# Peptides against a protein of PDB entry 6DSZ: the designs that were tried, part 75

Target 1, 361 residues: chain A of PDB entry 6DSZ
Amino acid sequence: NYVVTAQKPTAVNGCVTGHFTSAEDLNLLIAKNTRLEIYVVTAEGLRPVKEVGMYGKIAVMELFRPKGESKDLLFILTAKYNACILEYKQSGESIDIITRAHGNVQDRIGRPSETGIIGIIDPECRMIGLRLYDGLFKVIPLDRDNKELKAFNIRLEELHVIDVKFLYGCQAPTICFVYQDPQGRHVKTYEVSLREKEFNKGPWKQENVEAEASMVIAVPEPFGGAIIIGQESITYHNGDKYLAIAPPIIKQSTIVCHNRVDPNGSRYLLGDMEGRLFMLLLEKEEQMDGTVTLKDLRVELLGETSIAECLTYLDNGVVFVGSRLGDSQLVKLNVDSNEQGSYVVAMETFTNLGPIVDMCV

## One batch from the design tools (peptide; made by RFdiffusion4, then SolubleMPNN)

Design b1_p12_8_s1 (from b1_p12_8, 5 letters changed)
Fold by OpenDDE base, seed 1:
Structure b1_p12_8_s1 (fold): chain B 361 residues (1-361), chain A 12 residues (1-12)
Amino acid sequence: as target 1 above (361 residues)
Amino acid sequence: SLLERALEELEK
């Protein structure tokens, strides 16, 4: 009996960094189809802690820390619309992944969006937002005592949402999204009322953005607002300030993923379809009143990696490059460039053997 | 450069 050990999935489709195992541990969580891998980031590298089999392909994976929690919780949504909130518990050598809450958030009626599932969490942990279907925004209120994830839909007039995020620093949960209509692509904001289960007018909008605007990055305070990434341009808007750049280097290949490097949102990693790694830099200007405003945006080429499906900054200039098409990598960002002008050095490479097609024979 | 300063801050 050759137990053909089913080859574990190696293609990465998501990654996140946070404090999941404890308040003190820095973790890397990697989604590989139906598999969740949990690592502790150490000075010596990645230490594997636990692997978890999920009952479906992981479509959304986000860490969040509700008020009063000592460590991060994990939200997972599968491609079959099974949602759960997971907690890590360790007692001695015994490791348990506890389901705090679960639910199925599938709707009986709706057109699945062509851009797939989007899941976002309010920075103040008031709600989870889901774009699953055209013309609907699903809200899961976050309540500590609720073991059953209950969701409701808000009608969204904008049928073709490209990307959506919650903004930072808003009194009410506020979404910012890129959408397409017959006139082009636009950016809009809505406040989400949990009480009334409706949208209210958001703080700002920008009509007629770049035709290929594809990603929204919510920027933390003190800057606030959002970055919109297109094919040719990167724009910032916070309601009061607008700034756009069109660096020729980003036109060569489409930016496909991003990750925030620091809590204040001054730096982001960007990955394109050619495996180029960039740093997006927000230059600050301090006003006489102590307010911080955005002075400029810059994009700098760091080097080349595997084609990233996802990026996550770990610590000390170390970045995990999660790849679906190639080998995933742990890379170091150096202060000094090499002879080729690259600031990137591969520390470790994780062989991608390709997707396990579960051929149900 | 701005980039070099940004990278130096990652080592702190």
Scores: peptide ipSAE 0.446, ipTM 0.921, DockQ to the pose 0.869
Fold by OpenDDE base, seed 3:
Structure b1_p12_8_s1 (fold): chain B 361 residues (1-361), chain A 12 residues (1-12)
Amino acid sequence: as target 1 above (361 residues)
Amino acid sequence: SLLERALEELEK
């Protein structure tokens, strides 16, 4: 009996930071194929708490805190369209991961989108949105008493959605998305009516964005709106303010991931295909009426890391770089640059042994 | 710089 000790997956395909184990604990959650690793972030580094096997490859992993919850819940969607909401529960030394809700959200009819699965959560925790199939937006209403995740589809006229997010500060759940048509790429918004199960007209649109616009970042209040990241440009729009930058430094390699540093959306980390780590800075202007508007956008090169599949800011200038192609890293952002002009120092490296080919025999 | 100030704020 060869106990093939199934080598644990080491390639990271997702990471999130939040308060999953308690309201006070800062956690790093790492998705490695079918495995979820849960850490507590400490002054000494990452403390492993629990590892969980999932029934499929994790495609979406998002933390969210519904009203009245003391800690974050975890939404997971697998590549086989199994959805669940997980809760961490500790009783003394006993640690349990509780499934609060689950469901399969696969449709019998639909073309799976070429850009893969996108899962997003409304900042007010009213719904989960899923782009699984071309021309469909799936909605999972978030209800506390529902152990079975029910979903419905809303038809999208826009067949080729590139990326989608929920906006902040909206009375109704509002999505912002980049889509492609024969005329190019565009940004559009829709309000999502849970009652009518339809889209209403959103607050704004931006036609003819950069041809390679690939990512949407929803910006929290007070700025609101969204950042659109392209290959050559970064743009901001909130319905009233538009601003675009085209920093030459981003033309060298495609930005592939991002993470918000500040709760107010003043700073973001950006990672590109060469492993360059950037900070995107939103410069604020305070108006006489107390409103905060965007004055300027800046991109600054921090340094080089492993090629990030995902980034997450932890605390105290520490960033987790989740890599699929290389070793994952904990890196420290320093105030002073080194001799090479880098603000990045590797603190810890996690060896990537490559993708486990799940030979389903 | 703006970056240095931004990085200093991360340590607080």
Scores: peptide ipSAE 0.432, ipTM 0.918, DockQ to the pose 0.873
Fold by OpenDDE base, seed 5:
Structure b1_p12_8_s1 (fold): chain B 361 residues (1-361), chain A 12 residues (1-12)
Amino acid sequence: as target 1 above (361 residues)
Amino acid sequence: SLLERALEELEK
């Protein structure tokens, strides 16, 4: 009986940054299959705090801060549709991960979407949205007093949603999504009515976007709106302003992940399938009335990393590159490029042992 | 450059 000590998973399938352990601590949370690793970001590097076993593969991991919470809560959805909201509690040396709420959000009927599970949280913490099945948008209302995560479905006319986000600065929770129909790919918005459990018409739409439009980035205020990432183009739309760029450099490989650097959405990191790391820059224009509008979009090559499954900016130009296919990395963005023109320096590398093929002998 | 300025702002 070779007890193959099941090696801990090393492939990263998600990462998030926030204030989970305290209001003051900056945390990096890493999802590795069924395991959640919690780190504190320090000047000396990543300090491990806690590792948590989950009852299934982590499919969604998002930090959010409801009104009146001093620190972030963690939403997790597993691949088996177990949802929970977790809170970190420490009493002296005792560390507890408290389940604030939980529920199973699986439907008895539905076709699982080909693009997998999407989970999003309204920036004002009014609801969680889930795209689990084609033609359905699941809503979990966020209620502080409810220990049971209750969900309802809203029917989507758009059967093939590619990506979806909640927009910022909306009076009602508003989703923006890329979808595909027989005519191509399109962007649409819907307001989500919790009261009526239905969609209302959103503020804007953009028909006939790029055929390979694959990602939606919700942009915070003051810009608002969304960025749509394609194979050949990057577009911005907020209902009033439209901008599109087609930088030749992004045609070489598909952008697969992104992360916001600035709270105001002025800068984003983009990772492609070749491990190239880019910065997307939003140039502002201040109007005479004090309104801020988007002047231009730029994409700049920073350098090369492991192929990112997920990216998260930490602090002081430090980025965590979560990799599923290669080694995860902690990298530093430098002001000056090296001899090869790269602004990226690897600080630490985390060995990925790959999928442990459970050879069931 | 715009990039260099953007990177300088990360160290603040």
Scores: peptide ipSAE 0.452, ipTM 0.923, DockQ to the pose 0.903
Fold by OpenDDE base, seed 4:
Structure b1_p12_8_s1 (fold): chain B 361 residues (1-361), chain A 12 residues (1-12)
Amino acid sequence: as target 1 above (361 residues)
Amino acid sequence: SLLERALEELEK
């Protein structure tokens, strides 16, 4: 019996940064198929803390901090629709990953969406939203005492949702999504009523966005609203302010991932299919009444990395580039460009051995 | 540049 030590997956399919191990620790969590890797970010680099085998391929991995929690909890959804909320517990040298809640959120009916599983968490931790099937939005209410994740569906009239996020600064949980119909792609918002288990009219909509609009970024306060990323354009809308840019540089390759650099949403990292790393910059304008509004959007080329499946800003200009197709990297963003005009320096490279060929022998 | 200023703020 050759126990072929199954090669650990190396392709990264998700990453997130937050405070999972403690309130003070900065963590990098990496999803590699069924494997969750937990690191502490230190001045010396990534310190491995724990590896966790999941009950399926990780499809969604999000950190969130409910009111009254000292550290972040981790929501995971697998490709087989198993959901869990995980908590890190350490007692001396003993490290446990505790399942606080779990459930299967699979429906017996519905067409799985072509754009895959989308999982989002309300910034105020009122609910988790899931786009699993066309024409359905699944809601998991977040309750501290529930060990069983219960979900319900709300019908979406929009059958072809491309991407969806919860907005910030909304009295009720509010989703913003890009959808496609026969007339093109559009952006719409809905308020989610937990009580009535229905959608209410959202604060705004934008019909006829760019045909290849593919990503929604929810922007924190003070700006609020959302950024819509397309092939040729990047747009901002918050109900009151609309701004669009069409930088020629982004037309060369499709932007496929993004990550917020700072809590106020002034900066984002963007990665494209060629491994180019960009910074999206939100320029603020302070109004006479003290309100902050968006003045302008800018996209700046930082440099080149591995093709990112996911990006996460760590600290001190260090970025983790999670790659599925290539080697993952830790990169440093420098203030000054090198001789080639790049602001990116690779600090560490993590070899991707490619897909585990399940040789069914 | 705006970029340089943005990058400088990352190291603070």
Scores: peptide ipSAE 0.445, ipTM 0.922, DockQ to the pose 0.909

Design b1_p12_8_s2 (from b1_p12_8, 5 letters changed)
Fold by OpenDDE base, seed 1:
Structure b1_p12_8_s2 (fold): chain B 361 residues (1-361), chain A 12 residues (1-12)
Amino acid sequence: as target 1 above (361 residues)
Amino acid sequence: SLLEEALRELEE
């Protein structure tokens, strides 16, 4: 009996960093199709802690920390619309992944969006937002006592949402999204009323953005607002300030993923379709009143990696490059460039053997 | 450079 050990999936389709195992531990969580891998980040590298099989392909994986929680919880949504909130518990050597809440959020009626599933969490942990279907925004209220994830839909007039995020520093949960209509692509904001289960007018909008605007990055305070990434341009808007750059270097290949480096949103990693790694820098201007405003945006080439499906900054200039098409990597960002002008050094490479097509024969 | 400063801050 050759136990053909089913080859474990190696292609990475998501990664997140946070404090999942404890308040003190820094974790890297990696989604590989139906598999969740949990690591502790140490000075010596990645220490494997647990692997979890999920009942479906992981489509969304986000860490969040509700008020009064000592560590992060994990939200997962599968491609079959099974949602869960997971907690890590360890007692001695016994490790359990506890389901705090679960539910199926599939709608009977709706056109699945062509850009796939988008899942976002309000920075203040008031709700989860889901773009699953065209013309609908699904809301899951976050309640500590609710073991059943209940969702409701809000009608979205904008049928073709490209990307959506919750903004920071908003009194009410506020989404910012890029959408397409017959006139082009636009950015809009809505406040989400949990009470009335409706959208209210958001703080700002920007009509006629770049035709290929594809990603929204919500920027933390003190800057606030959002960054919009296109094919040719990167723009910032917070309602009061608008700034755009069009660095020629980003036109060479499409930016496909991003990750925030620091909590204050001053630095972001960007990955493109050629495996180039960039740093997006927000230059600060301190006003006489102590307010911080955005002075400028810069994009700097760090180096080359595997083509990233996802990026996550760990610590001490270490970045995990999750790749679907190539080998995933742990890379170090150096202060000094090498002879080729690269600031990137590969520390570890994780062989990608390709997607396990679960051929249900 | 701004980049070098930004990278240096990652080691602190």
Scores: peptide ipSAE 0.525, ipTM 0.942, DockQ to the pose 0.869
Fold by OpenDDE base, seed 3:
Structure b1_p12_8_s2 (fold): chain B 361 residues (1-361), chain A 12 residues (1-12)
Amino acid sequence: as target 1 above (361 residues)
Amino acid sequence: SLLEEALRELEE
């Protein structure tokens, strides 16, 4: 009996930071194919707490905190369209991951989108949105008493959605998305009516964005709105203000991931296909009426890391770089640059042994 | 620099 010790997956395909184990603990959650690793972030580094096997490759992993919850819940969607909401529960030394809700959200009809699965959560935790199929937006209402995740589809006129997010500060759940049509790429918004199960007109749109616009970042209040990242440009729009930058440094390699540093959305980390790490800075202008508006956008090169599949800011200038192609890293952002002009120092490296080919025999 | 100020704020 060769106990093939199934080599644990080492390639990272997702990471999130939040308060999953408790309200006070800062956690790093790492998705490695079918495995979820849960860490507590400490001054000494990452402390492993639990590893969980999932029934499929993790495609979406998002933390969210519904009203009245003391800690974050975890939404997971697998590549086989199994959805669940997980809760961490500890009783003394006993650690349990509880499934609060689950469901299969696969449709019998629909073309799977070429850009893969997108899963997003409304900042007010009213719903989960899923772009699984072309021309459909799936909604999972978030209800506390529902152990079975129910979903419905809303038809999208826009067949080729590139990326989608929920906006902040909206009375109704509002999505912002980049889509492609024969005329180019565009940004549009829709309000999502749970009651009527339809889209209403959103607050704004931006036609004819950059041809390679690939990512939407929803910006929290007080700025609101969204950042659109392209190959050559980064743009901001909130319905009232538009601002665009085209820093030459981003033309060298495609930005592929992002993570918010500040709760107010003043700073973001950006990673590109060459492993360059950037900070996107939102410069604020305070108006006489106390409103905060965006004054300027800046992109600054921090340094070089492994090629990030995902980034997550932890605390105290520490960033987790989740890599699929290379070794994952914990890196420290320093105030002072080194001799090479880098603000990045590798603290820890996690060896990537490559993708485990799940031979389903 | 704006970057150095931003990085310093991460340590506070």
Scores: peptide ipSAE 0.511, ipTM 0.940, DockQ to the pose 0.902
Fold by OpenDDE base, seed 2:
Structure b1_p12_8_s2 (fold): chain B 361 residues (1-361), chain A 12 residues (1-12)
Amino acid sequence: as target 1 above (361 residues)
Amino acid sequence: SLLEEALRELEE
């Protein structure tokens, strides 16, 4: 009886930050294949709270706070299309992860998208959106009392969606997505009608974006709108204002992940395929009427880290760099650069032992 | 710089 002590997975494939354990605690949640690790962020570092085994590889992991909840809930979708909403409960020293809702969202008919599973949550927690299959957008309505996650599909005319997000500040849930057609890549918006189970025309579109436009960032109010990240350019659009930058530094390597630093959407972290860490800055202009508009976009190189699969800003200039290809890191952003011009210092490194090759011996 | 200001604001 070889007790193969199954080595725990070490490669990170997702991370999120929020208030999952309590309203006051700042948490880091890390997805490592079928494992979810839950930490509390403290002044002393990451304190482990719980590890949870999932019934499959985690494909989507998102925190959200429905109206009237004191803390965040966790949405998980597995690669086998098992969806759940999880809640952290603590009663004294007893810690339980409670399934609030679950369901299987697999379709019998559909071509799985080549770019994989995308899962997004409406900022107002009206619905979850899933891009699982080409030409379909799956909607899970968020109802408080529903223990069974029910989904429906809306047909997308755009068959090749690259990335999709829900926008902020929209009366109806509104998606913004990059798609590819024979003419190139484009950005489009749709309103999602839960009642009619259809798309309505969204507030804006941008045809003929950069050919390698790959990511959508939904920008919170007061700016609103979206940032579109390409290989050569970063663009902002909110329906009224368009702004584009083409900093030469981003052309050197593809940006592959992003994370918002602050709630107002003025700052973002960007990671590229070479492990370079950038800050994207949104410069504000306050109008005489009190409206805030985007004045400019700026990208600044912070330094180098492990190649990020995911990034999350924690607090006090501390960033978690989740890596699939290398060691994950906890890094500090410093105000002053070092002798090499880097603002990044590694605080802690988490060894990646590589893929657990299930050698079925 | 704008970056240094942005980084300083993270420590506030």
Scores: peptide ipSAE 0.527, ipTM 0.942, DockQ to the pose 0.904
Fold by OpenDDE base, seed 4:
Structure b1_p12_8_s2 (fold): chain B 361 residues (1-361), chain A 12 residues (1-12)
Amino acid sequence: as target 1 above (361 residues)
Amino acid sequence: SLLEEALRELEE
């Protein structure tokens, strides 16, 4: 019996940064198929803390901090629709990952969406939203005492949702999504009523966005609203303010991932299909009444990395580039460009051995 | 540049 030590997956399919191990620790969590790797970010680099085998391929991995929690909890959804909320517990040297809640959120009916599984968490931790099937939005109410994740569906009239996020600063949980119909792609918002289990009219909509609009970024306060990323354009809308840019540089390759650099949403990292790393900058304008509004959007080329499946800003200009197609990297963003005009320096490279070929022998 | 300023702020 050759125990072929199954080669650990190396392709990264998700990453997130937060405070999972403690309130003070900065963590990097990496999803590699069924494997969750937990690191502490230190001045010396990534310190491995724990590896966790999941019951399926990780499709969604999001950190969130419910009111009254001292540290972040982890929501995971697998490709087989198993959901869990995980908590890190450490007692001396003993480390446990505790399942606080779990459930299967699979429906017996519905067409799985072509754009895959989308999972989002309300910034105020009122609910988790899931786009699993066309024409359905699944809601998991977040309750502290529930060990069983219960979900319900709300019907979406929009059958082809491209991307969806919860907005910030909304009295009720509000989603913003890009969808496609026969007339093109559009952006719409809905309020989610937990009580009535229905959608209410959202604060705004934007019809006829760019045909290749593919990503929604929810922007925190003070700006609020959302950024819509397309092939040729990046747009911002918050109901009151609209801005659009069409930097020629982004037309060269499709932007495929993003990550917020700072809590106020002034800076984002963007990665494209060629491994180019960009910074999206939100320029603020302070109004006479003390309100902060968006003045302009800028996109700046930082440099080149591995093709990112996911990006996450860590600290001190350090970025983790999670790659599925290539080697994952830790990169440093420098203030000054090198001789080639790059602001990116690779600090560490993590070899991707490629897909585990399940040789069914 | 705005970029250089933004990058500088990451190290602060």
Scores: peptide ipSAE 0.524, ipTM 0.942, DockQ to the pose 0.908

